# Ledger of designs, part 94: peptides against a protein of PDB entry 8HF1

Target 1, 320 residues: chain A of PDB entry 8HF1
Amino acid sequence: NVMLYATKPTEVMVSFPHQEQVLTVTRLISAEIEKFYVSLDLMNIGVQPIRRSKSLQCLRDPSKKSFVKQLFNDFLYQMKEYGIYAASIAIISLIVEFDIKRRQAETLSVKLMHRTALTLCEKIRHLLVQKLQDMTYDDDDDNVNTEEVIMNFSTPKVQRFLMSLKVSFADKDPKDICCLVFVERRYTCKCIYGLLLNYIQSTPELRNVLTPQFMVGRNNISPDFESVLERKWQKSAIQQFRDGNANLMICSSVLEEGIDVQACNHVFILDPVKTFNMYVQSKGRARTTEAKFVLFTADKEREKTIQQIYQYRKAHNDIA

## One batch from the design tools (peptide; made by RFdiffusion4, then SolubleMPNN)

Design b2_p16_6_s1 (from b2_p16_6, 5 letters changed)
Fold by OpenDDE base, seed 3:
Structure b2_p16_6_s1 (fold): chain B 320 residues (1-320), chain A 16 residues (1-16)
Amino acid sequence: as target 1 above (320 residues)
Amino acid sequence: MYPRITEPPEYIEIPD
């Protein structure tokens, strides 16, 4: 019995200016990754046993090269969609992943492949940090975590999102806040979590108001060890959010049916709503009387976004 | 740097 009598949340759109401005550093990083893909395709790492994952989608290339390319493609997406500051956090996750894979390598050739990927990530990290430091007089890594640096090196979408959090939650009681932030990709959860920690710490009006946490859906492709750690983290994150020790939860759209989270008063959709299921699942979490369901859209896509929401509302009413 | 947005976010209600 989904109680059909839940008050419908107010559906709100926040627009941001669409800018195709490709920064020089972003072009340099993309070109270095493309050069690396050419070198990676030339690497002979032998035939690895295909573990048939029951989930059809990820053909694990026996060469493990597809996984390396996936991580860099996900990084390029983070850099494009969220900006240089978010990319500086995202690259650390790649460094950790490639170091684990380098240590777990069964062959010298696979070890060398992951080492080459790691060296590229360290070069990318240096280029990103150097660019963040262009605004700071001091070469200290800690000085790049200011509100000004975060905002000036974030995309217009991320700037509007951070401003929306500040306007919505400045100087409020932490107990009155139950906020969800939905993102499309698993790796975005951790990247936006790290960005929010630094932004909240640098914003006095939010520092004692927002306590963020993140949750990623179950990844059936994760190694058994990663899956156990992720399951423990997921349980801990849910429990902290239920106990009120966290009041903002970042979730990927891959939320399995049945994560029972409390009624939320704010739901932010940071990425475009691409599926009816994502719309219903995310909107169904905004259950308080004054709940807001907030969508972020580029100015040029406002009309397309409105029409898509009307189609989803119609489809939801036809099945309810 | 990206263009700095200084204007507060406008909340546009999507009508029924």
Scores: peptide ipSAE 0.553, ipTM 0.958, DockQ to the pose 0.802
Fold by OpenDDE base, seed 5:
Structure b2_p16_6_s1 (fold): chain B 320 residues (1-320), chain A 16 residues (1-16)
Amino acid sequence: as target 1 above (320 residues)
Amino acid sequence: MYPRITEPPEYIEIPD
């Protein structure tokens, strides 16, 4: 029970300026998704046979429309919270998912719905890549993965996170690093993983220092929808992190299920700590003598974040 | 583009 161990990591806050500027491209993409939702609501998909798949998900959305909206809403969240560069990675995951669902479609109407969603994703991908290329003189797709492009097309939160990694880990021995990065959403793990791979490759001081992995939680709603590939990936990623072949793990709230992970010396909380359980579980992984627990907060929310941490500390001490 | 941060991150310890 992680709650019983009074881990006393150094709790540190890193602030970032609030992003009020909405880029024209993000408005265009949001408007295209909203238009797509209107068209999606008008699509007659018919009564999907409630196949007795024991999955609670098939019972909750017989139209399969809400799942399409969920994926685009998760994409919109990633674009807003992490920026255009992260969105260019996130959209690839939607393309893959909609292509799988298009191939698995039992009806022509469902196949057409997923094809329309896929066409929108390709349009969004083109708009994002074109915007990343505005800083590159060369038409080569590899030029969009530079440290400069990543930083200039990432939100202030992501910029501060990447700078914090560079300052914390530049030219260190990879064996001395055991880092966790907590994010709120499942799909953010893969998005931030892809961003970190490109950033580390573009940052000489980190190339041979940081080896990232990501872990996504079991889908509690339907273990049957977890692809055999996803389960193999999760097991492999955890094992690589245990063996020290990976020294940075990106995870969502998954570590609540008692995945025995080594004592970490750095725990980064990239998204706001919304629950006491998230606080205790994430802080409970920072167990080394010099462990740091790093929170990212907007400047405007600094005081609110501090007060929330004091409330969680008090509640933790009252249970310990 | 987003505002480019050039200054190193300030690490503020949350006191006990």
Scores: peptide ipSAE 0.563, ipTM 0.960, DockQ to the pose 0.805
Fold by OpenDDE base, seed 2:
Structure b2_p16_6_s1 (fold): chain B 320 residues (1-320), chain A 16 residues (1-16)
Amino acid sequence: as target 1 above (320 residues)
Amino acid sequence: MYPRITEPPEYIEIPD
């Protein structure tokens, strides 16, 4: 049932300049990951025992190499789409994941593979942090989380997003805010959450106004792989958002799975709307009076985005 | 560094 909501949100577009310039540090990091993939393909980790459950067979590459490559590919995407600052947050998540997998490794060869991946993440982290420190006079790690550093090391898309949050929510009552932020990838939720925490703390007008949470969508493919911790955290984050203890929720497209969230007054679409379902579901959350549905688009893709929204509106009206 | 945007975001309503 497409919930026919009586109140249509105001659909708004925010444009940002297309970022064509690849920074030297991002090229260096990409080249280090590519070299690592060549080395990873040469690693003999043996045949891993196929765990007997059919549900486990599809996600567990017996080699565990595909999962390592997936994490680095998601990191490369985040670095490209959100910038160096977001990448500095994203790399910490990889470090944590590879350290867990290193400790859980059943074989020395798998342990070594995860150790090599971890060492690469530590090198990448150093390159990113060093680049963030180029704007700071003091070598103190605490100085990289300023509004200025965040903005100067974020892509134009992220800069426009952060500015839109500041303009929309500066000095407002936290109770009047129910905001969703949609992103394409599950790992982006945590990255943007970490970025927003630091941005909000560095922005006095937002510090006591916005309380962010994130929601990682369930991997439908294997509920057995979701850590008990991740499931507990998801439930807690959703509950905090329902109770008004959090007023901004970062979600991946996986809100398709029928997570009942309250009616929101702001819905931000940080990544391009790629599907009709994503359009209907995300727009369908903006239900309050004067609700805003905000799309971010590159200037060069503005017309294409408008035409896509008209197609989705037409298709939605034909079903309604 | 990325190009620093200083101009406030323009909110363009997508007409019906």
Scores: peptide ipSAE 0.568, ipTM 0.961, DockQ to the pose 0.809
Fold by OpenDDE base, seed 4:
Structure b2_p16_6_s1 (fold): chain B 320 residues (1-320), chain A 16 residues (1-16)
Amino acid sequence: as target 1 above (320 residues)
Amino acid sequence: MYPRITEPPEYIEIPD
C-alpha cells in the first residue's frame, strides 16, 4: 500500500511544442520495416513443436513472427516519441536480441528469419548514425554523443526533459537527489537510460551529480525468459538505488508490484499518465519535503492534461 | 534535426 497520507508533492507541468514534421530518415526507416513485415508474412518457418512446458510459453506465437514484429513496433514507438538519437540506442537492443534468437534457433528457417531481422537492424543503425553525423565534421562515433547532437536529434519532449534535469540538478550534492523517471514501456527504460548516460557524460554540471539506473517490470508474458542475468541486474539496480549509489531510477509500471523504493524528491512522468493507478503510485513516491511531480505535455494538450489531473485528484480524494 | 528548444523549461504549477 502506497500510504495515501504522504505530504502532497507540488504537481508541475512542463510543456513542449507539438512536432508534426516527420524527418525523411524516419519515413525511410518506417517504410523499410513495413517492407520487412510483408516479407516476414511470406516466410515459411514451419510449425514449431509446442513444447508442453507448463510455462506461459503457450502464449508464444508458434511462428515467433509476432515477437519480431513486437520488437520493431516498440522501436518505431521509441523513434516517434523520443527521436533519432534515442532510436540509435534502441536499435542496439534489437540487434542484441535478434543475435541471441539467431544463435538459439532450433531450425534453419527460424535462424534465417532472425538473420533477416538482424540485417534490417544494421541497415537502420547505419541510417540513424549517418543522420546523427550531419552535425559532425568527423566520422568519429564519439562526436555523435555531444549535448548538441543529443538535443538536436531528440523530440521536443525529450529536449524539455533533459533541460528540466539540468535546471533541477546542476551542481547539486548527489546525496540530496532521489529521482524517479516513469515511462510507459519496458524497452523505453533501457533506451532512456542509454540516452541519459551519454547526456550526463556530455554535460559537465551533471557528470558527477546524476548516477542513473533503470528497472523493468517482470515480463508477465514470459517470466521464464527473463534471463537469470536480467533478474540479477534488476535486484542490483534496486539495491544501488536504495544504498544511494544511484540517485535516478528509470522505471515502468514496476512500482505496482510493491517494490519498496525510498521516498523521492523528484518524480518525472515522461509519458502520458494513462491510468489512475499509475497516477497514484507514481505521485505517491514523491514524499519528501518540497517534492516535485513533473508532467510533460504538448502545448496543444495542456488543458486536456490539467483536466485529467483534476479528475485523478478528485478520484484520489474520494478514496482517501 | 528537430526544432531546437533554447529557452529554459517553464514550470507551470497545477493549482489545487
Scores: peptide ipSAE 0.571, ipTM 0.961, DockQ to the pose 0.803

Design b2_p16_6_s2 (from b2_p16_6, 5 letters changed)
Fold by OpenDDE base, seed 1:
Structure b2_p16_6_s2 (fold): chain B 320 residues (1-320), chain A 16 residues (1-16)
Amino acid sequence: as target 1 above (320 residues)
Amino acid sequence: PYPRLTEPPEYILIPD
């Protein structure tokens, strides 16, 4: 059993205060999405021709309405979990997706549906950017990418994460860093990547230290719907991380599928560990002698998180 | 804005 001789990483917890404050802008955005769902349910988009695509997913949403709702639900999750700044990045991904879907629409009704979704995304983007600009003197979009704006418009979880990166890696040699950041959701990888790029660029102590990449799992969407660009990008990102051209990788459950990634000295778990497999696989990447496995938890969930880790450790020792 | 955290992150060791 190769697991018996793996250096056990130091497991640490970083806590953050629970965010109970619902910002007015987040309520407005949520209300606009709910209004859009009512409108979307009333839209007659016709029966979509079942493309005989062998992919089970094309069969799951014949109306394409569920996919639209999924993207907005993922956005709402990101806005809640990571904050307004992360949401301003996440909304761009929705804009890109809906514009692609609008252009690929086979019917006028589907084209109109995606256009309406896109119009809502632009409204949401404006509301988010306007809120970020409350801390800036200039209307320039570049001025919203300061360390101060990022930190003030990020949830306590994200603030603790960014502070942990700064404390852990400030002024270090980039070659001595091999960091993984695990997130639960696929779309979070890109959102946190964009946030990290802006944060690193705005933070002198990290600018020449951290080079982030992200890795998104293969869409359970047919390999036919993974853009050739996404597949090329994933291969490039992994290769850059292997070659040391990138030293921080944001990933979801993708590493569970046996992607060979080098031994890391830091593993950050930004979202709650929900499965034993996620625990074992993420922890199993922290293989250096001084490796750290860092969990982020709300203060109110510290005890529950510790107990869950002990259960996973016990289960791991019973298999090892 | 969210509450701005000013204190450095506390690293709580999860003992074996």
Scores: peptide ipSAE 0.551, ipTM 0.957, DockQ to the pose 0.791
Fold by OpenDDE base, seed 3:
Structure b2_p16_6_s2 (fold): chain B 320 residues (1-320), chain A 16 residues (1-16)
Amino acid sequence: as target 1 above (320 residues)
Amino acid sequence: PYPRLTEPPEYILIPD
């Protein structure tokens, strides 16, 4: 008996001004990555074995070069969509991944390739941290984690998201909060998690109210490539959220895999809703009384977003 | 820095 009376959440839209201005530091970083791609294409790393993934869509070219380019392209997307502060957290994940790949390298040429990628990531990290420090009087790395620095070096989308969390949850009982935050990309979960930890710690009204966690869906790439550590982390994160030890969960497309999460009172969609399945699955988690389903959109895309939601509502009613 | 938003987020109801 699927209880037919799922309470319909209140669907709301929060708009943000479109970011047209490209900062000088973001242009410099993009140019350094482009120069690195030219050098990477000239590197002879030998023939790499093509692992045929059975799932047709993501032809991850198993070339160790294509993986390096993917990580930097994902970083460039992160810097563009979420800003310099989020990029300073995202670059650390690249440093960790390339150091693991450097240590696991079977050949000197592959080891050198990952070392060159690491040197670029360290340069990018210094450029980002230096730019965050331009607003601080003290050169101490810890002083860049203030509410002011986070807000001033985040995109308008991320600023509206953080303000929406503060307005929605300031001085509330943590037991009354069950919040989901949906993001499009797997690597964004970790980056937004790190940003939220620093923002909550710097915001007195949220410090004892919000306890964030993140969950990354199983890669459609075979469970053999998910580290035993990642699978343990995912299980622990879900359990902490079920037990109420975490009250805000950051998810990518994880709900497509049938992860059973309790009824939530807030669902935030930080990135554009690109699929009907993402809409139905994320909205289907906002099942408490007075639950809110919150979409973030650029001002110029308000009408397009509304029309997409009407199409998804119609399609959902036609199959229900 | 990015343009600093100072106004509270407006919650626009998506009509039925």
Scores: peptide ipSAE 0.540, ipTM 0.954, DockQ to the pose 0.797
Fold by OpenDDE base, seed 5:
Structure b2_p16_6_s2 (fold): chain B 320 residues (1-320), chain A 16 residues (1-16)
Amino acid sequence: as target 1 above (320 residues)
Amino acid sequence: PYPRLTEPPEYILIPD
């Protein structure tokens, strides 16, 4: 029971400036996706086979246009919230997903739909990588993974997060670190994981300190749609974190599913805390002595964030 | 590029 532990973590807020400026490349990519949605709506993909499972009737068929739009909308969110560098990693996940769906397509029309989506993803990837290379004199793809490029092409939120990791963990013993990073969306886990791998590799004071993993919550989408590979990977990642072979775990709404992880000394909430359950469950993981619970907020939302935390504290005390 | 933050993150305690 997460509520029964006597040690209250230190609750800390880190603020970041609001990002008002929309980059030209971000506007171009958004416009290309909107044009693609118009084209996608005009595509005739035929009648999709109705999967008869009652549990699946509520499930969005992953071969439908709505699923394609969901992946691009999740990408657009990641590009907005985390920046161009994170978007360059996020687009690869779309490429992989659309290539799998293209290969699994039972009809030529569905195959063509996924091929068109894939072609757009490759164009977006090129635009993102080209923009990262604008700061590098060398056309070498490896040169885009520097600390400078990562920081300059990340949103103020992500910059503050990375700086907070550096300040918190530089030159520490890996054994003294048990860190959780909570994000709102499933796809953000993998995106931030890839970003952290590159950032840690480019940051000497973190290379031998932080070993990240990620876990994605079981889809509220039937466990039948989780690939056997994803489930194996999740079990392996959780086991590595339990065994101390990983000391930083990125997770989404996983806590609602009762995934048991050890008591942590650091819990970072990268995205806004939207629910009381998320607050209680995430805070309840910061259970070591001197544990820190760190929230990220825009400067303009500081007061609103503080008031929301007070409301959650009150609600927690009223039920405890 | 985004606005580059140069200052270290300020940790603001949320009081009890």
Scores: peptide ipSAE 0.547, ipTM 0.956, DockQ to the pose 0.802
Fold by OpenDDE base, seed 2:
Structure b2_p16_6_s2 (fold): chain B 320 residues (1-320), chain A 16 residues (1-16)
Amino acid sequence: as target 1 above (320 residues)
Amino acid sequence: PYPRLTEPPEYILIPD
């Protein structure tokens, strides 16, 4: 058995300044969500009928309130970690989800709860879009998707990530690119995908070079809860990436061992590597000659990140 | 706006 010595990828770190400054708009949005949580806790939505299918023992919050709070908490995380521009995309996903749930509501009280959540999302969207327009001279909604607006309303982490993509892939042949971008959270995949679409479209050097796709990891929640639509979309996204119709895949760290993606020449870790398994799985996809494994870290966490990588390398060499 | 980074990303090699 010729152990194909998998060429070890070049491991590199990109640092970014830590953001301590909370913008006024992000404080206002956070305060509006907290006020909404107080109102939500006071809402009587009644006892939801426990749909007794034995496989459905997964946490259907009988109140459906915990799911509403989870979506807003994930939005707050995305706004904090990726910035106002990413938040303007993330809020659209909440609007779509709450509108679907409002239409599917079995009771008037649940319908009203989702309507109230939707109204808050519309207010948040307005605050975000207004803030993006503060840098545009023209009130034209289309002008918020420029490279300048994206960069000025993205966190230093996201700015470094976008600059790293531009430097790495400007004017390259799309066929020579096989890139993975790992993020921690499921909802971040779609948010960063939307951001990348707009950034690539606004960046001439990338417009015909990068074709992004995203993959939402399967939740260990029973396959019965994954919508048929979501499964079809995941299958299509993977196929497009295999066929070379997409050359950049955004995925959550919850890549179950079973997603056979091709060997990649670039792996970007946008969020901190929290586990040995994430390190091994993500690094193990960078298998081409001259493959790069790129970590993003805050300057204050540089030393800690290096030490963690050395520990993971040691542990990997002790098992291999 | 956030602090605008103008400098290209520094790629720091993590040595073996």
Scores: peptide ipSAE 0.552, ipTM 0.956, DockQ to the pose 0.811

